# Ledger of designs, part 1: peptides against a protein of PDB entry 3ZOQ

Scores and structures below are computed, not measured.

Target 1, 223 residues: chain A of PDB entry 3ZOQ
Amino acid sequence: QLLQDSWWNQLKEEFEKPYYQELREMLKREYAEQTIYPDSRDIFNALHYTSYDDVKVVILGQDPYHGPGQAQGLSFSVKPGVKQPPSLKNIFLELQQDIGCSIPNHGSLVSWAKQGVLLLNTVLTVRRGQANSHKGKGWERLTDRIIDVLSERERPVIFILWGRHAQMKKERIDTSKHFIIESTHPSPFSARNGFFGSRPFSRANAYLEKMGEAPIDWCIKDL
Structure headers, positions and changes below count from the first letter of each chain, unless a header shows other numbers.
Peptide ipSAE was made for these designs. It is ipSAE averaged over its two directions, with the distance scale d0 held at 1.0 Angstrom where the peptide's residues are scored. Compare it between designs on one protein only; published cut-offs may not apply.
The geometry check fails a fold that doesn't show the stated peptide or that is severely misdrawn somewhere.

## One batch from the design tools (peptide; made by RFdiffusion4, then SolubleMPNN)

Design b1_p8_1_s1 (from b1_p8_1, 4 letters changed)
Fold by OpenDDE base, seed 3:
Structure b1_p8_1_s1 (fold): chain B 223 residues (1-223), chain A 8 residues (1-8)
Amino acid sequence: as target 1 above (223 residues)
Amino acid sequence: AAGPDPFF
């Protein structure tokens, strides 16, 4: 099976649907004919690192980084040794101001994923150098279902929604059970309009503590 | 680089 048991039980029916089969056939052609990111083995890394039951926090991105060696299958994350993209730099600046973490010498967010932070893009693949090239091809239907099954879960989830694209998913979230943290996007074009000073990390941990759960260690060690 | 196998 494609996913670990906890996610497979929630999503197995999606993979049998026509939209996903069409997406899969498209992706087979794309990976054969074009340079596509991330590596095909890394597409579902967000679900591999964070089980359905272990999700504490969700951070939504749009689509993967489209430069060589960047995309890691996790929203906003880059592989070790890769220069931190502008949005990620701003995330770390807010992290430092919010809870005092040092800025790491790399951009990998795997340590967050392993603690229950689902780093989900709404679109999970991209062509090299072509942002949003796989938009509207079927990924959004699958990732909407991921949001839906988390919204249906009894155990509460914290959704961090940076910018308008992520905030469009708010209508799918049962706010009687789940918590939402909203701000402008960490992009240099929007960060100064509300992302900086939004303190999403301390706010997320405050909700986790209220629920009697262990907080996230957001601080990232150097490699 | 993306592998030839459909891991999706």
Scores: peptide ipSAE 0.035, ipTM 0.732, DockQ to the pose 0.045
Fold by OpenDDE base, seed 2:
Structure b1_p8_1_s1 (fold): chain B 223 residues (1-223), chain A 8 residues (1-8)
Amino acid sequence: as target 1 above (223 residues)
Amino acid sequence: AAGPDPFF
């Protein structure tokens, strides 16, 4: 099966729906004819690293980085050895100011994912050099369902929603159970308008502690 | 999603 059991139990019906079959056929063509990111094996890395039941925090991105070697199937994350993109640099700057973490020498957020931070893009693939090239092809319906099944979960989740695109998903989140942390996007174009100083990391941990859960170790070790 | 390509 494509996904681990905890996610498969929640999402298996989606994969049988026509929209996903059409998406899959599109992706087969795209990967055959174009350079698509991430690697096809990495598309669902967010769900592989963080089980449905283990999700503590969700961080929504839009679509993968579209440069070579960057995307690794996790929102905002880049493979080790890759230059940190501007938004990620700003994330680490906020992390440092928020809770005192050092800026890591790489951009991999896998350590967050392994602790229950679901690093989900709303669109899971992209053509090289063409941001949003796979927008409106079916990914959004699947990722909306991911948000929905998390919203339906009894155990609370913290949703970190940076920027308007992510914040549009608020309508799908049961705020009677789940917590939302909102700010402007970490992009250089918006970070100074509210992302910096928003302290999403300490705020997320404060919610986790209130729920009696272990906080996230947000600090990332050098490789 | 199971099919000829198991990656998506």
Scores: peptide ipSAE 0.033, ipTM 0.725, DockQ to the pose 0.032
Fold by OpenDDE base, seed 4:
Structure b1_p8_1_s1 (fold): chain B 223 residues (1-223), chain A 8 residues (1-8)
Amino acid sequence: as target 1 above (223 residues)
Amino acid sequence: AAGPDPFF
């Protein structure tokens, strides 16, 4: 099966639907005819690293980085050895100011994913050099379902929603049960308008502690 | 870890 059991039980019906079959056929053509990111084996890395039951925090992105070697199948994350993109640099600046973490010498957020931070893009693939090229092709319907099944989960989740695109998903989240952390996007174009000083990492850990859960170790070690 | 290729 495509996903581990906890996610498969929640999402298996989606993979049988016509929209996903059409998406899959489109992706087969795209990967055959174009350079598509991430690697096809990495598309669902967010779900591979973080089981449905282990999700503590969700960080929503839009679509993968579209440069060579960048996309890791995790929102905002880049593979080790890849130059940190501007938004990720700002995330680490806020992390440093919020909870005192050092800025890591790489951009991999895998350590967050392994602790229960679901690093989910709403669109999971992109053409090389063409941001949003796979927008509106079916990914959003699947990722909306991911948000829905997390919202339906009894155990509370913390949703970190940076910028308007992510914040549009708030209507799908049961705010009587789940926690929302909202700010402007970490992009250089918006970070100074509310992202800096938003302290999403300490706020997320405060919610986790209040729920009796272990906090996230947000600090990333050098490689 | 990365999962299998969903196209196979």
Scores: peptide ipSAE 0.027, ipTM 0.677, DockQ to the pose 0.039
Fold by OpenDDE base, seed 1:
Structure b1_p8_1_s1 (fold): chain B 223 residues (1-223), chain A 8 residues (1-8)
Amino acid sequence: as target 1 above (223 residues)
Amino acid sequence: AAGPDPFF
């Protein structure tokens, strides 16, 4: 099976639905005819690194980076050796100001994922050089279901929603049970309008501590 | 493995 058991138990019915079969057939053609990111084996990395039960925090992105070697199946994250995109640089600037972490020499957020930070894009594939090229093709229905099953989970989750696109998912989240951290997007076009100073990392850890859970070690070591 | 393999 494609997913580990904890996610498969939550999502297996989606993979049987016509919309996903149509998406799958589309993706087969795309990967055959175009340069698609991430690698097909990395599409579900967010779910591979963070089990359904281990999710503590969700950080929503839109779609993968569309440059060579960048996307690794995790929102905002880039493979080691890849130049940090502007939004990621701003994330690290806020991280430094929020909790004092050094800015790492790479952009991989895998260490967050391994601690229970689900780095989920709403769309999980993209054509090279064509942002949002796979928007509206079925991924959003699957990723909405991911949000839904997390919202239905008894154990609380922290959702970090940067920018309007992510914040539109708030209606799917049971805010009587789950915590929401909202700000403007880390993009250079919006970061100064509320992202900087929003302190999402310390706030997330404060909620985790309140719930009696281990905080996230947000600091990333150099490679 | 309750349904068809979605991998491609």
Scores: peptide ipSAE 0.031, ipTM 0.704, DockQ to the pose 0.026

Design b1_p8_1_s2 (from b1_p8_1, 3 letters changed)
Fold by OpenDDE base, seed 1:
Structure b1_p8_1_s2 (fold): chain B 223 residues (1-223), chain A 8 residues (1-8)
Amino acid sequence: as target 1 above (223 residues)
Amino acid sequence: APDPDPFF
């Protein structure tokens, strides 16, 4: 099966639907004819690293980085050895100011994912050098379903929604049960308008502690 | 290079 059991139980019916089959056929052509990121084996890394039951926090991104070697199937994350993109640099600056973490010498957020931080992009593939090239092709329907099944989960989730694109998903989240942390996007174009000083990491941990759950160790060790 | 038949 495509996904681990916990996610498969929630999403298996989506993969049988026409929209996903059409998406898959499109992506077969794209991967054959274009340079597509991430590697096809890494598309669902967010779901591989963080099971449905283990999700504590969700951080929504838009679509993968479109440069060579960057995307690893996790929102905002880049493979070790890759220069940190501007938004990620700002995330680490806020992390440092919020809870005192050192800025890591790499950009991999895998350690967050392994602790229950679902690093989900709304669109899971992209053409090299062409941001949003796979927008509106079917991924959004699947990732909306991911948000929906998390919203329906009895155990609360914390959704970190940076910027308007992510915040548009708020209507799908049962806020009587789940927690929302909102600010402007960490992009250099918006970070100074509210992202810096928003302290999403300490706020998320405060909610987790209130719920009786282990907090996230947001600090990332150097490699 | 990605596989012509992507795993997904």
Scores: peptide ipSAE 0.036, ipTM 0.743, DockQ to the pose 0.043
Fold by OpenDDE base, seed 4:
Formats: sequence, C-alpha cells, structure tokens
Structure b1_p8_1_s2 (fold): chain B 223 residues (1-223), chain A 8 residues (1-8)
Amino acid sequence: as target 1 above (223 residues)
Amino acid sequence: APDPDPFF
C-alpha cells in the first residue's frame, strides 16, 4: 500500500488506472537513467505528513525544485541546510509582515505539513536542471484527483493559490464549502505585484477560526 | 504569463 489509509481510500482507484501505470513505468526509467528529484521515497511526502482527514490548508506548487538536495516532496519546502530559494525567502518575508514570525534559519516547511498544511505540487517529480521536464506525464491527473477529493470533502479546506498555475485549479474547488486565498506568486518576478501584503497566513487562520478549528502555527523554529 | 520556475 503506497499511501496511508485515509489517502489510499480516496486515491487507490487512480493507482490502478492505465495513466498511472504508464507514469510509473516512465518514472522507473527516469530514476534509473537520469537524476530525478525528489528522492523516490519522498515523492508523496505531502500525503505522508498530512492525512486526507487532517488537511486544513492546501498550498499548491508547480513542480519540485530541480537543484541538488533541494526538493523535499513538499511544495516550496527545502531540506534543512539548503539555502532558501528566492520564492521561499519571500514567503517568509510575507509571513513576518503578516503575523510577526521571525525568519527561520532553514527552509523546511515540515512543521506546517504536520499541522495540516498540504504542501502539494501539481507535478511531483522533475529532472535535474530541467523545470517542468515531467509536465504532462500523468502527475497532473493524479493531483487533480487529490484536489477533487478534497473539494468533495464535507469539512472545509482553505486553498492558497499563488500564481496563475495554481489558480487554474480554482474551477475544481467547490467554493460553497471551501475558501480560496489568491495572489500573485511569491517569486521575485511577481511578488511585488500582489503577493506581498496579501497576508495569506492570517487570512487562513481567520477562516480556520470561523470553522471552529485550531489555527496553524505558521512560525517556524530555528534548528 | 506562466508561473515562474519553482526553482526560485
């Protein structure tokens, strides 16, 4: 069984479908012949850290970081000891301005994941140095299903959609139940056009409080 | 415009 029970119950049918079998065979070749990120055991880390039932917030990314040692199987997150990428630095700048958190000395967002923040990329693997190299190979169909089953969940979810790619998924989300937080992407190329000042962290917690749920402790401790 | 490279 690839996933823990709560996700497996939602997604098991996908793994039996031809598209996923084809994706799996492609990935076997890619991991054997190329340098692929993240480590194969880390591909589903977002689902491992955050159960289907425990999802409170979803933050969508595109595909993993494609540099050595960076990707952690969580959107925007980097392993401890890895230099914070510019987008992540901007995320922490907004976090500081939004709710007063200190900038952490590392880039791991695992603490968010453990609290119910699903850090999901739409494409879960990438070839070294080649952004979007695994686009259109089947991941999007699986991750669309992840969004769908969350949208179908009775208990509300908050979707944080930074940039156009993530915002394209809005049509799959039942906004009668779920909450959307949208802004430009945290990338240096777009952050000043709306990401800064968007206050996604306080807004997410405000929604959680309205739902009667515990807010996320977004502040990240130094290591 | 497409989203920037997530490498950033």
Scores: peptide ipSAE 0.025, ipTM 0.647, DockQ to the pose 0.132
Fold by OpenDDE base, seed 2:
Structure b1_p8_1_s2 (fold): chain B 223 residues (1-223), chain A 8 residues (1-8)
Amino acid sequence: as target 1 above (223 residues)
Amino acid sequence: APDPDPFF
């Protein structure tokens, strides 16, 4: 099966729907004819690293990085050895200022994912050098369903929504159960308008502790 | 203005 059991139980019906079958056929053509990121085996890495039941925090991105070797199926994350993109650098600057973590010498957020941080893009594939090239092709319907099933979960989730695109998903989140942390996007174009100083990491951990859950170790070790 | 490119 495509996903681990916890997610498969929540999402299996989506994969049988016409929209996803059409998306799948499109992706087959795209991967055959174009350079598409991430690697096809890495598309669902966010769901592989973080089970449905283990989700503590969700961080929404738009679509994958579109440069060579960057995307690894996790929002904002880049493979080790890859230069940290500007938004990720700003994320680490805020992390340092928020809770004192050192800036890591790489950009992999896998350690967050393994602790229950779902690093989800709303669109899970992209053409090389063409941001949003797979927008409106069906991914959004699947990822909306991911948000929906998390919203329906009884155990609370913390949603970190950076920027307007992510914040558009707020209407799908039951705020009677779940917590939302909002700010401007970490991009250099917007970070100074509210992302810096928003302290999403300490705020998320404060909520987790209030719920009686273990906080996230947001600090990332060097490789 | 639109949201910034996730590359950035």
Scores: peptide ipSAE 0.026, ipTM 0.656, DockQ to the pose 0.149; fails the geometry check
Fold by OpenDDE base, seed 3:
Structure b1_p8_1_s2 (fold): chain B 223 residues (1-223), chain A 8 residues (1-8)
Amino acid sequence: as target 1 above (223 residues)
Amino acid sequence: APDPDPFF
C-alpha cells in the first residue's frame, strides 16, 4: 500500500477516486517529460514521517521548492547541504528569538516531522524553475481531505497557518477542538509585517502542555 | 526512517 496504516485507513478512498487517478496519470507524464520535484519516492514524505495518530502540529506550505536538490517532500524543508531559502532562514530567526534555538547549519526539518509536526504542502509536486506549475491539478483535493480527517480527529491538533494561502484552510478546521496559530508568511516580503515576533513555536508547545502532551523539541542539531 | 515504495 502507498501509505502506512494510520494514513491509509483515512485516505485509501481518495486514491480510488477519478480525480486522483487523473492526477496520477498527469504526474506520470510530467515526471517522464520534465524535471519534477521532489523525487517521486519523496512525494508523501510528510505522511511517511508523521502518522495520522501521531500528528501534534501541522505547518502548511504551498508547493515544493523548485530548484535542484532542494525539495524533500516536507514543507519549508530542504535536504542537507542545500542553502537555506529565504523563508526558511526567517523561520530559524523566529525560532531563535522565540525559544533561543541556535541557527542550524542545514535546512532539514525531519527532526520536527519525527516528533509529530506534519510538514504538509497543499500541492505536493512542482516543475523545475516553475513555481505553482502543478497548482489546480488535483493535489489540493487530496490535501484538503488530509486537513478534513485531522479536523475530524478527537485528539486536538495545532495548525500553524503562515500567510493568506494557508489561512484559507481555516474554514475546514473545527476550532471547537483544534488550535490555530496565524501570522503573516515567513517570506522576506511579509515576515516583518507580523511573522517576526509571532512566537509560533513557544505557543504551540504551550498548547501541547495544556493538553497534557509532550512538547516539540524545535531546536535542530547541526549535522 | 520510513522506507516507502516508489510512487511510480
Scores: peptide ipSAE 0.022, ipTM 0.636, DockQ to the pose 0.036

Design b1_p8_1_s3 (from b1_p8_1, 4 letters changed)
Fold by OpenDDE base, seed 2:
Formats: C-alpha cells, sequence, structure tokens
Structure b1_p8_1_s3 (fold): chain B 223 residues (1-223), chain A 8 residues (1-8)
C-alpha cells in the first residue's frame, strides 16, 4: 500500500476510483517523458510524515516547487542545501517576528511535519519549470478528500490558509469543530498585504493549548 | 491574479 494505515483507511476508496487511476496513468507517462518533481517516491511525503490521527495543523500549498532538487513532497519545504525560495523566506521572517525563532540555514520543514503539521499541496506533482502543469489532472479531487476526512474528524484541526487558493477550501471545513487561520500568501507579491503580522504560529499554538494539546515547536534547528 | 506557486 502507498500510505500508512491511518491514511489508507481514510483514502483507500479514492485510489480505486477512475479519476485516480487516470491520474496514475498520466503520472506514469509524465515521469517517463518529462522531468517531474518531486521524486515519485516523495509524492506522498506529507502523509508519510504526518498520520491522519496525528494531524494537528494543516498548511495548504498550491503545487510543488518546480526547480531542481527543491520539492520534497511537503508544501513550502525544500531539501537541505537548497536556497530558500522567496515565500519560504517570508514564512521564516514571520516566524521570527511572531515567536522569535531564528532563521534556519536551510528550508526543510520536516520537523514541523513530524510534530503533526500536515504540509499539503493541493496538487502533488509538477513539471520542471512549469508551475501548475499538473493542475486539473486529478490531484485536487484526492486532496479535497484529504481535507474532507480531516474535517469529518472529531478531534479538532487547525487549518492555516494563506492566500485565495487555499482559502477556497474553507467551504469544505466544518468550522464548528475546526479552526481556520487566514491571511494573504507569503509570496513577495502579497506578504505585505496581510501575511506579515498575521502571527499564524503563535495563533496555532494558542488553539492547541486551548484544546489541551502540546503546541508545535515551530523553531527549526540549523543543520 | 491567482496565488503563485510556492516558488514565487
Amino acid sequence: as target 1 above (223 residues)
Amino acid sequence: APDPNPFF
């Protein structure tokens, strides 16, 4: 099976549906004929690092970074040794201003994922140099289902929705149970319009503490 | 304009 037990139980029916089979066949061709990111083994890293039951926070991205060596199957995250992309730099600037964390010397958010931060892109693959090249091919239906099953979970989740694309998913979230933190996107094109100063990290931890859960250690150690 | 890919 592709996924650990907790996610498999929630998503197994999706993988048998025609849309996903078509997506899978498309991906086979794409990975054979094009340079596709992330590595095919890393597509589901977000679900690998953070089980269904362990999700505390969700951070939604659009689709993976499309440059060499960048994407590692986690939204906004880049492999160690890779230059931090502009949006990620702004995320760390807000993190520093929000809760005082130092700017790490790398861009890997794996430490967040291991603590229950689901770093989910709505589209999980991309062609090199071609942002959104795999948009509308079936990933969105699967990732919508991921949001749905989290919304249906009794134990509350915090959804951090940066920008309009992520915020479009708000209608799928049961706000009677779950919490939403919204702002503009961390992109340089939008960060000054509300992302900076939005303090999503302290706000998320405040909700977690209110729920009686351990807060996230958002600070990232240097490598 | 739509939100950019996280690269941007």
Scores: peptide ipSAE 0.019, ipTM 0.632, DockQ to the pose 0.155
Fold by OpenDDE base, seed 3:
Structure b1_p8_1_s3 (fold): chain B 223 residues (1-223), chain A 8 residues (1-8)
Amino acid sequence: as target 1 above (223 residues)
Amino acid sequence: APDPNPFF
């Protein structure tokens, strides 16, 4: 099966639907004819690292980085050895100011994912050098379903929604059970208009502690 | 024949 058991039980019916089969056929052509990111084996890394039951926090991105060697199937994250993109640098600046973490010498957020931070893009693939090239091809329907099944879960989730694109998903989240942390996007174009000083990391941990759950260790060790 | 693209 494509996913581990906890996610498969929630999503297996989606993979049989026409929209996903059409998406899959499109992706087969794209990966054959174009350079597509991430590697096809890494598309579902967010779900591989963070099981459905273990999700504590969700951080939504738009689509993967479109440069060579960058995307690793986790929103905002880049593979070790890759220069930190501007938005990620700003995320680490806020992390430092919020809870005192040092800036790591790499951009991999895998340590967050392993602790229950679902690093989900709404679109899970992209053509090299062409941002949003796979927008509107079917990924959004699957990732909407991911948000829906998390919203339906009894155990609360914290959704961190940076910028307007992510915030459009608020209507899918049952705020009687779940918590939402909103600010402007960490992009250099918007970070100074509300992202900096928003303290999403300490706020997320405060909610987790209130729920009786272990907080996230947001600090990332150097490699 | 096996699926040539089994990862998605």
Scores: peptide ipSAE 0.043, ipTM 0.688, DockQ to the pose 0.029
Fold by OpenDDE base, seed 4:
Structure b1_p8_1_s3 (fold): chain B 223 residues (1-223), chain A 8 residues (1-8)
Amino acid sequence: as target 1 above (223 residues)
Amino acid sequence: APDPNPFF
């Protein structure tokens, strides 16, 4: 997929590397032979909606939703009309308790992405019904590079790291420049162990204000 | 550790 200039300049070298070419060939086969999510044109939606220079906040996910019509190419986000998955419901519960936002009647986080919230999964594709089916195929190397180039950016970024998988990326982040917000994952299995009450949204905005940047309007309008 | 996949 064609990326906008800001990301292309940061990532062009990766796309020329053998690992990515192998990943690309694998994906061509997978999309031809299997049901893969998201739609191939949506794989890089996180980078499409949020330029390299415009990133204010990063929220890391693992891999896309693997059910029909769910994945939107943005971590945790689902297309309008799709039932909110449990983790997303918990995200909205925390959003409500943190900063008073109403729970939206849909699960699209595009409004966050357009404001500079990079909703990045570490693996950008998945086979239908098979979580982590594209783990270890090359995506992690690319998305690690995305984290790296953001870490190298002079203008600070806020990284929201929910759960152990995301927190494993902390070692790649220059904490002398960038801010980390960590908690347990919003999954029902872990949310009560630290995610609820973690107030990531107000904390992120507090950091943005300290940086002299406009805060994120985290509240999502109904459709 | 809980499954970090947001599907859940």
Scores: peptide ipSAE 0.020, ipTM 0.612, DockQ to the pose 0.158
Fold by OpenDDE base, seed 5:
Structure b1_p8_1_s3 (fold): chain B 223 residues (1-223), chain A 8 residues (1-8)
Amino acid sequence: as target 1 above (223 residues)
Amino acid sequence: APDPNPFF
């Protein structure tokens, strides 16, 4: 699928660079020879749902879920009908405690994306059952550029950085213009060490309101 | 804008 013009204008030069061409060739082989997630048509869903200009909030993930039917090209999000992964369940628990939202009966975060929440993984593909299998293959350079062009944007962005991997991107963010919300990762292994009670949703909305922007409706309706 | 999809 074609990128929206706003993203294309920011990223077009990247797609012509050797690293991306090599990545693309790698992905051709991978999708031909392996089971790769998400569906190739869904790789850029984060950019499809949230234009460059419409980004209000960024939530960084690492790489897609590597189980069947899970990944939909949005960080932490799973397709409707898919069991909510543990980290996502914890996200919804924090959402409930933070701003009183009910826990939805599905794991799709598309409603956030449509409101300007860029649900970006740093690596956009993965082999089935092999977490981080596409790490270091070129995605990080592209997604770093995505962070960079957002950082360069005049209109402020809120970056939600859960865990060390996401927080490693902080150096790329101009904190004179942009806001960062940091905590431990929502994973069961780390959530109790700072994610729970971090109230990222109300904090993000407080910043948006301070900027004169409409807050995000973080509550997700059942399907 | 060209599709960056690896299949095209």
Scores: peptide ipSAE 0.043, ipTM 0.765, DockQ to the pose 0.032; fails the geometry check

Design b1_p8_1_s4 (from b1_p8_1, 3 letters changed)
Fold by OpenDDE base, seed 4:
Structure b1_p8_1_s4 (fold): chain B 223 residues (1-223), chain A 8 residues (1-8)
Amino acid sequence: as target 1 above (223 residues)
Amino acid sequence: APDPDPTF
C-alpha cells in the first residue's frame, strides 16, 4: 500500500477514484518528460512522517519549491544543505521572536513533522521553475480529503493558516472541535502585514497544553 | 490575490 495504515484507512478510497488515477497517469508522464519536484519517492513525506493519529498541528502550504534540491515533500521545508528560502527565513525570525529559538543553520522541518506537525502542501508536485504548474490536476481533491478526515477526527487539531490560499480551507474545518491560527503569509511581500508578531508557535503550544497534550519543541537544532 | 510563492 502507498501509505501507512492510519492514513491508508482514511484515504484508500480516494486512490481508487478516477480523478486520482488520472492524476497518477499525468504524473507518470510529467516525471518521465519533465523535471518534477520533489523526488517521486518524497511526494507523500508529510504523511510518512506524521501519522493520521499523531497529527497535532497542520501547516498548509501551496505547492513545493520548484528549484533543484529544495523540496522534500514537506511544506516550507528544504533539504539540509539548501539555502533557506525567504519565507522560511521569516518563519524562523518569527520563531525566534515568539519563543526564543535560535535560527538553525539549515531549513529542514523534519523535526516538526516527527512531533506531529503535518507539513502539508495542497498541491504535492511542481515542474522545475514553474510555480503552480500542477495546480488543478487533482492534488487539491486529495488534500481537501486529508483536511476533511482530520476535521472529522475526534481528537482536536490545530490548523495554522498563513495567507489567503490556506485560509480558504477554513470552511472545511469544524471549528467547534479544532483550533485555527491565521495570519498573513511569511513571504517578504506579506510578512510585515501580520505574520510577524502573530506568534503561531506559542499559540499552538498553548492550545496543546490546554488539550492535555505535549507541546511541540519548535526549536530546531543545527546539523 | 493569490498568496506569494513560498520560494519568494
Scores: peptide ipSAE 0.027, ipTM 0.660, DockQ to the pose 0.145
Fold by OpenDDE base, seed 1:
Structure b1_p8_1_s4 (fold): chain B 223 residues (1-223), chain A 8 residues (1-8)
Amino acid sequence: as target 1 above (223 residues)
Amino acid sequence: APDPDPTF
């Protein structure tokens, strides 16, 4: 099976549907004929690091970074040794201002994922140098289902929705049960319009504490 | 042996 048990129980039906089989066939061609990111073994890293039951927070991204060695299957995250992209730099700036964390010397958010932060892109693959090249090919249907099954979960989730693209998913979230943190996107084009000062990290932890859950250690140690 | 199918 593609996923660990907790996610498989929620999503197994999707993988048998025609849309996903078509996506799979497309991906087979893409990985054979093009340079595709992330590595095929890393596509579902967000679900590998954070089980269905362990999800505390969701951070939605659009699609993977499309440069060599960058994407590691987690939204906004880059592999160690990779230059931090502008949006990620701004995330760390806000993290520093929000809760006093130092800016790490790398861009890996794996430590968040391991604590229950689902770092989910809506599209999980991309061609080298071609942002959104796999948009509309079936990933969105699967990732919508991921949001849906989390929304249906009895244990509450915190959804951090940066920018309009992510915020469009709000309609799929039962806000009577789950918490939403919204702001503009951390991109340099939008961060100064509301992302900076939005304090999503402390706010998320405040909700977790209210629910009687352990907060996230958002601070990332140097490697 | 590893699964011969793609990991997606």
Scores: peptide ipSAE 0.080, ipTM 0.677, DockQ to the pose 0.030
Fold by OpenDDE base, seed 3:
Structure b1_p8_1_s4 (fold): chain B 223 residues (1-223), chain A 8 residues (1-8)
Amino acid sequence: as target 1 above (223 residues)
Amino acid sequence: APDPDPTF
């Protein structure tokens, strides 16, 4: 099976649907003929690191970084040794101002994922150098289902929705059960319009504490 | 030998 049991039980039917089979065939061609990110084995890393039941927080991204060695299947995250992209730098700046964390010497958010932060892109692959090149090819239907099954979960989830693209998913979230943290995107083009000072990390932890859950250790250790 | 099929 493609996913661990908890996610497989929620999503297995999606993988049998025509849209996903068409997506799969497209991806076979793309990976054969083009440079596609992330590595095919890393596409579902967000679901590998964070089980369905262990999700505490969701951070939505759009699509993977499209440069060499960057994408690791987690939204906003980059592999160790890779220069931190501008949006990620701003995320760490906000993290520092929000809760006092030091800026790490790498950009891997795996430590968040292992604590229950689902770092989900709505589109899970991209062609090298071509942002949004796999938009509208079927990933959005799968990732919408991921949001849906989380929304349907009894145990509450915190959704962090940075920017308009992520915020478009708000309609799929049962706000009677789940919490939403919204701001502008951490991109340099939008961060000063509301992302900075939005304090998503302390706010998320405040909700977790209120729920009797362990807070996220957002601080990332150097490697 | 590793699986030659895509992992998606």
Scores: peptide ipSAE 0.079, ipTM 0.674, DockQ to the pose 0.031; fails the geometry check
Fold by OpenDDE base, seed 5:
Structure b1_p8_1_s4 (fold): chain B 223 residues (1-223), chain A 8 residues (1-8)
Amino acid sequence: as target 1 above (223 residues)
Amino acid sequence: APDPDPTF
């Protein structure tokens, strides 16, 4: 099966639906004819690293980085050895100011994912050099379902929604059960308008502790 | 269900 059991139980019906079959056929063509990121094996990395049951925090991104070697199948994350993109640099700056973490020498957020931070993009593929090139092709329906099944989960989730695109998903989140952290996007274009100083990491951990859960170790070790 | 791998 495509996904680990906990996610498969939640999402298996989606993969049989016409929209996903059409998406898959589109992706087959795209991967054959274009340079598409991430690697097809990495598309569902967010779900691979963080099981449905283990999700503590969700960080929503839009779509993958569209440069060579960047996308890792995790929102905002880049493979080790890849220069940190501007938004990610700002994330680490806020992390440092928020909870005192050192700026890591790489951009991999896998350690967050392994602790229950679902690093989900709403669109899971992109054509090289063409941001949002796979927008509106079916991914959003699947990722909306991911948000929905998390919203329906009894165990609370923390949703970190940076920027307008992510915040559009707020309507799908049952705020009677789940906690939302909102700010402007970490992009250089918006970070100084509210992202910096928003302290999403300490706020998330404070909420986790209030729920009796282990906090996330947000600090990332050098490689 | 298979992943979006381009192979049939």
Scores: peptide ipSAE 0.038, ipTM 0.719, DockQ to the pose 0.033

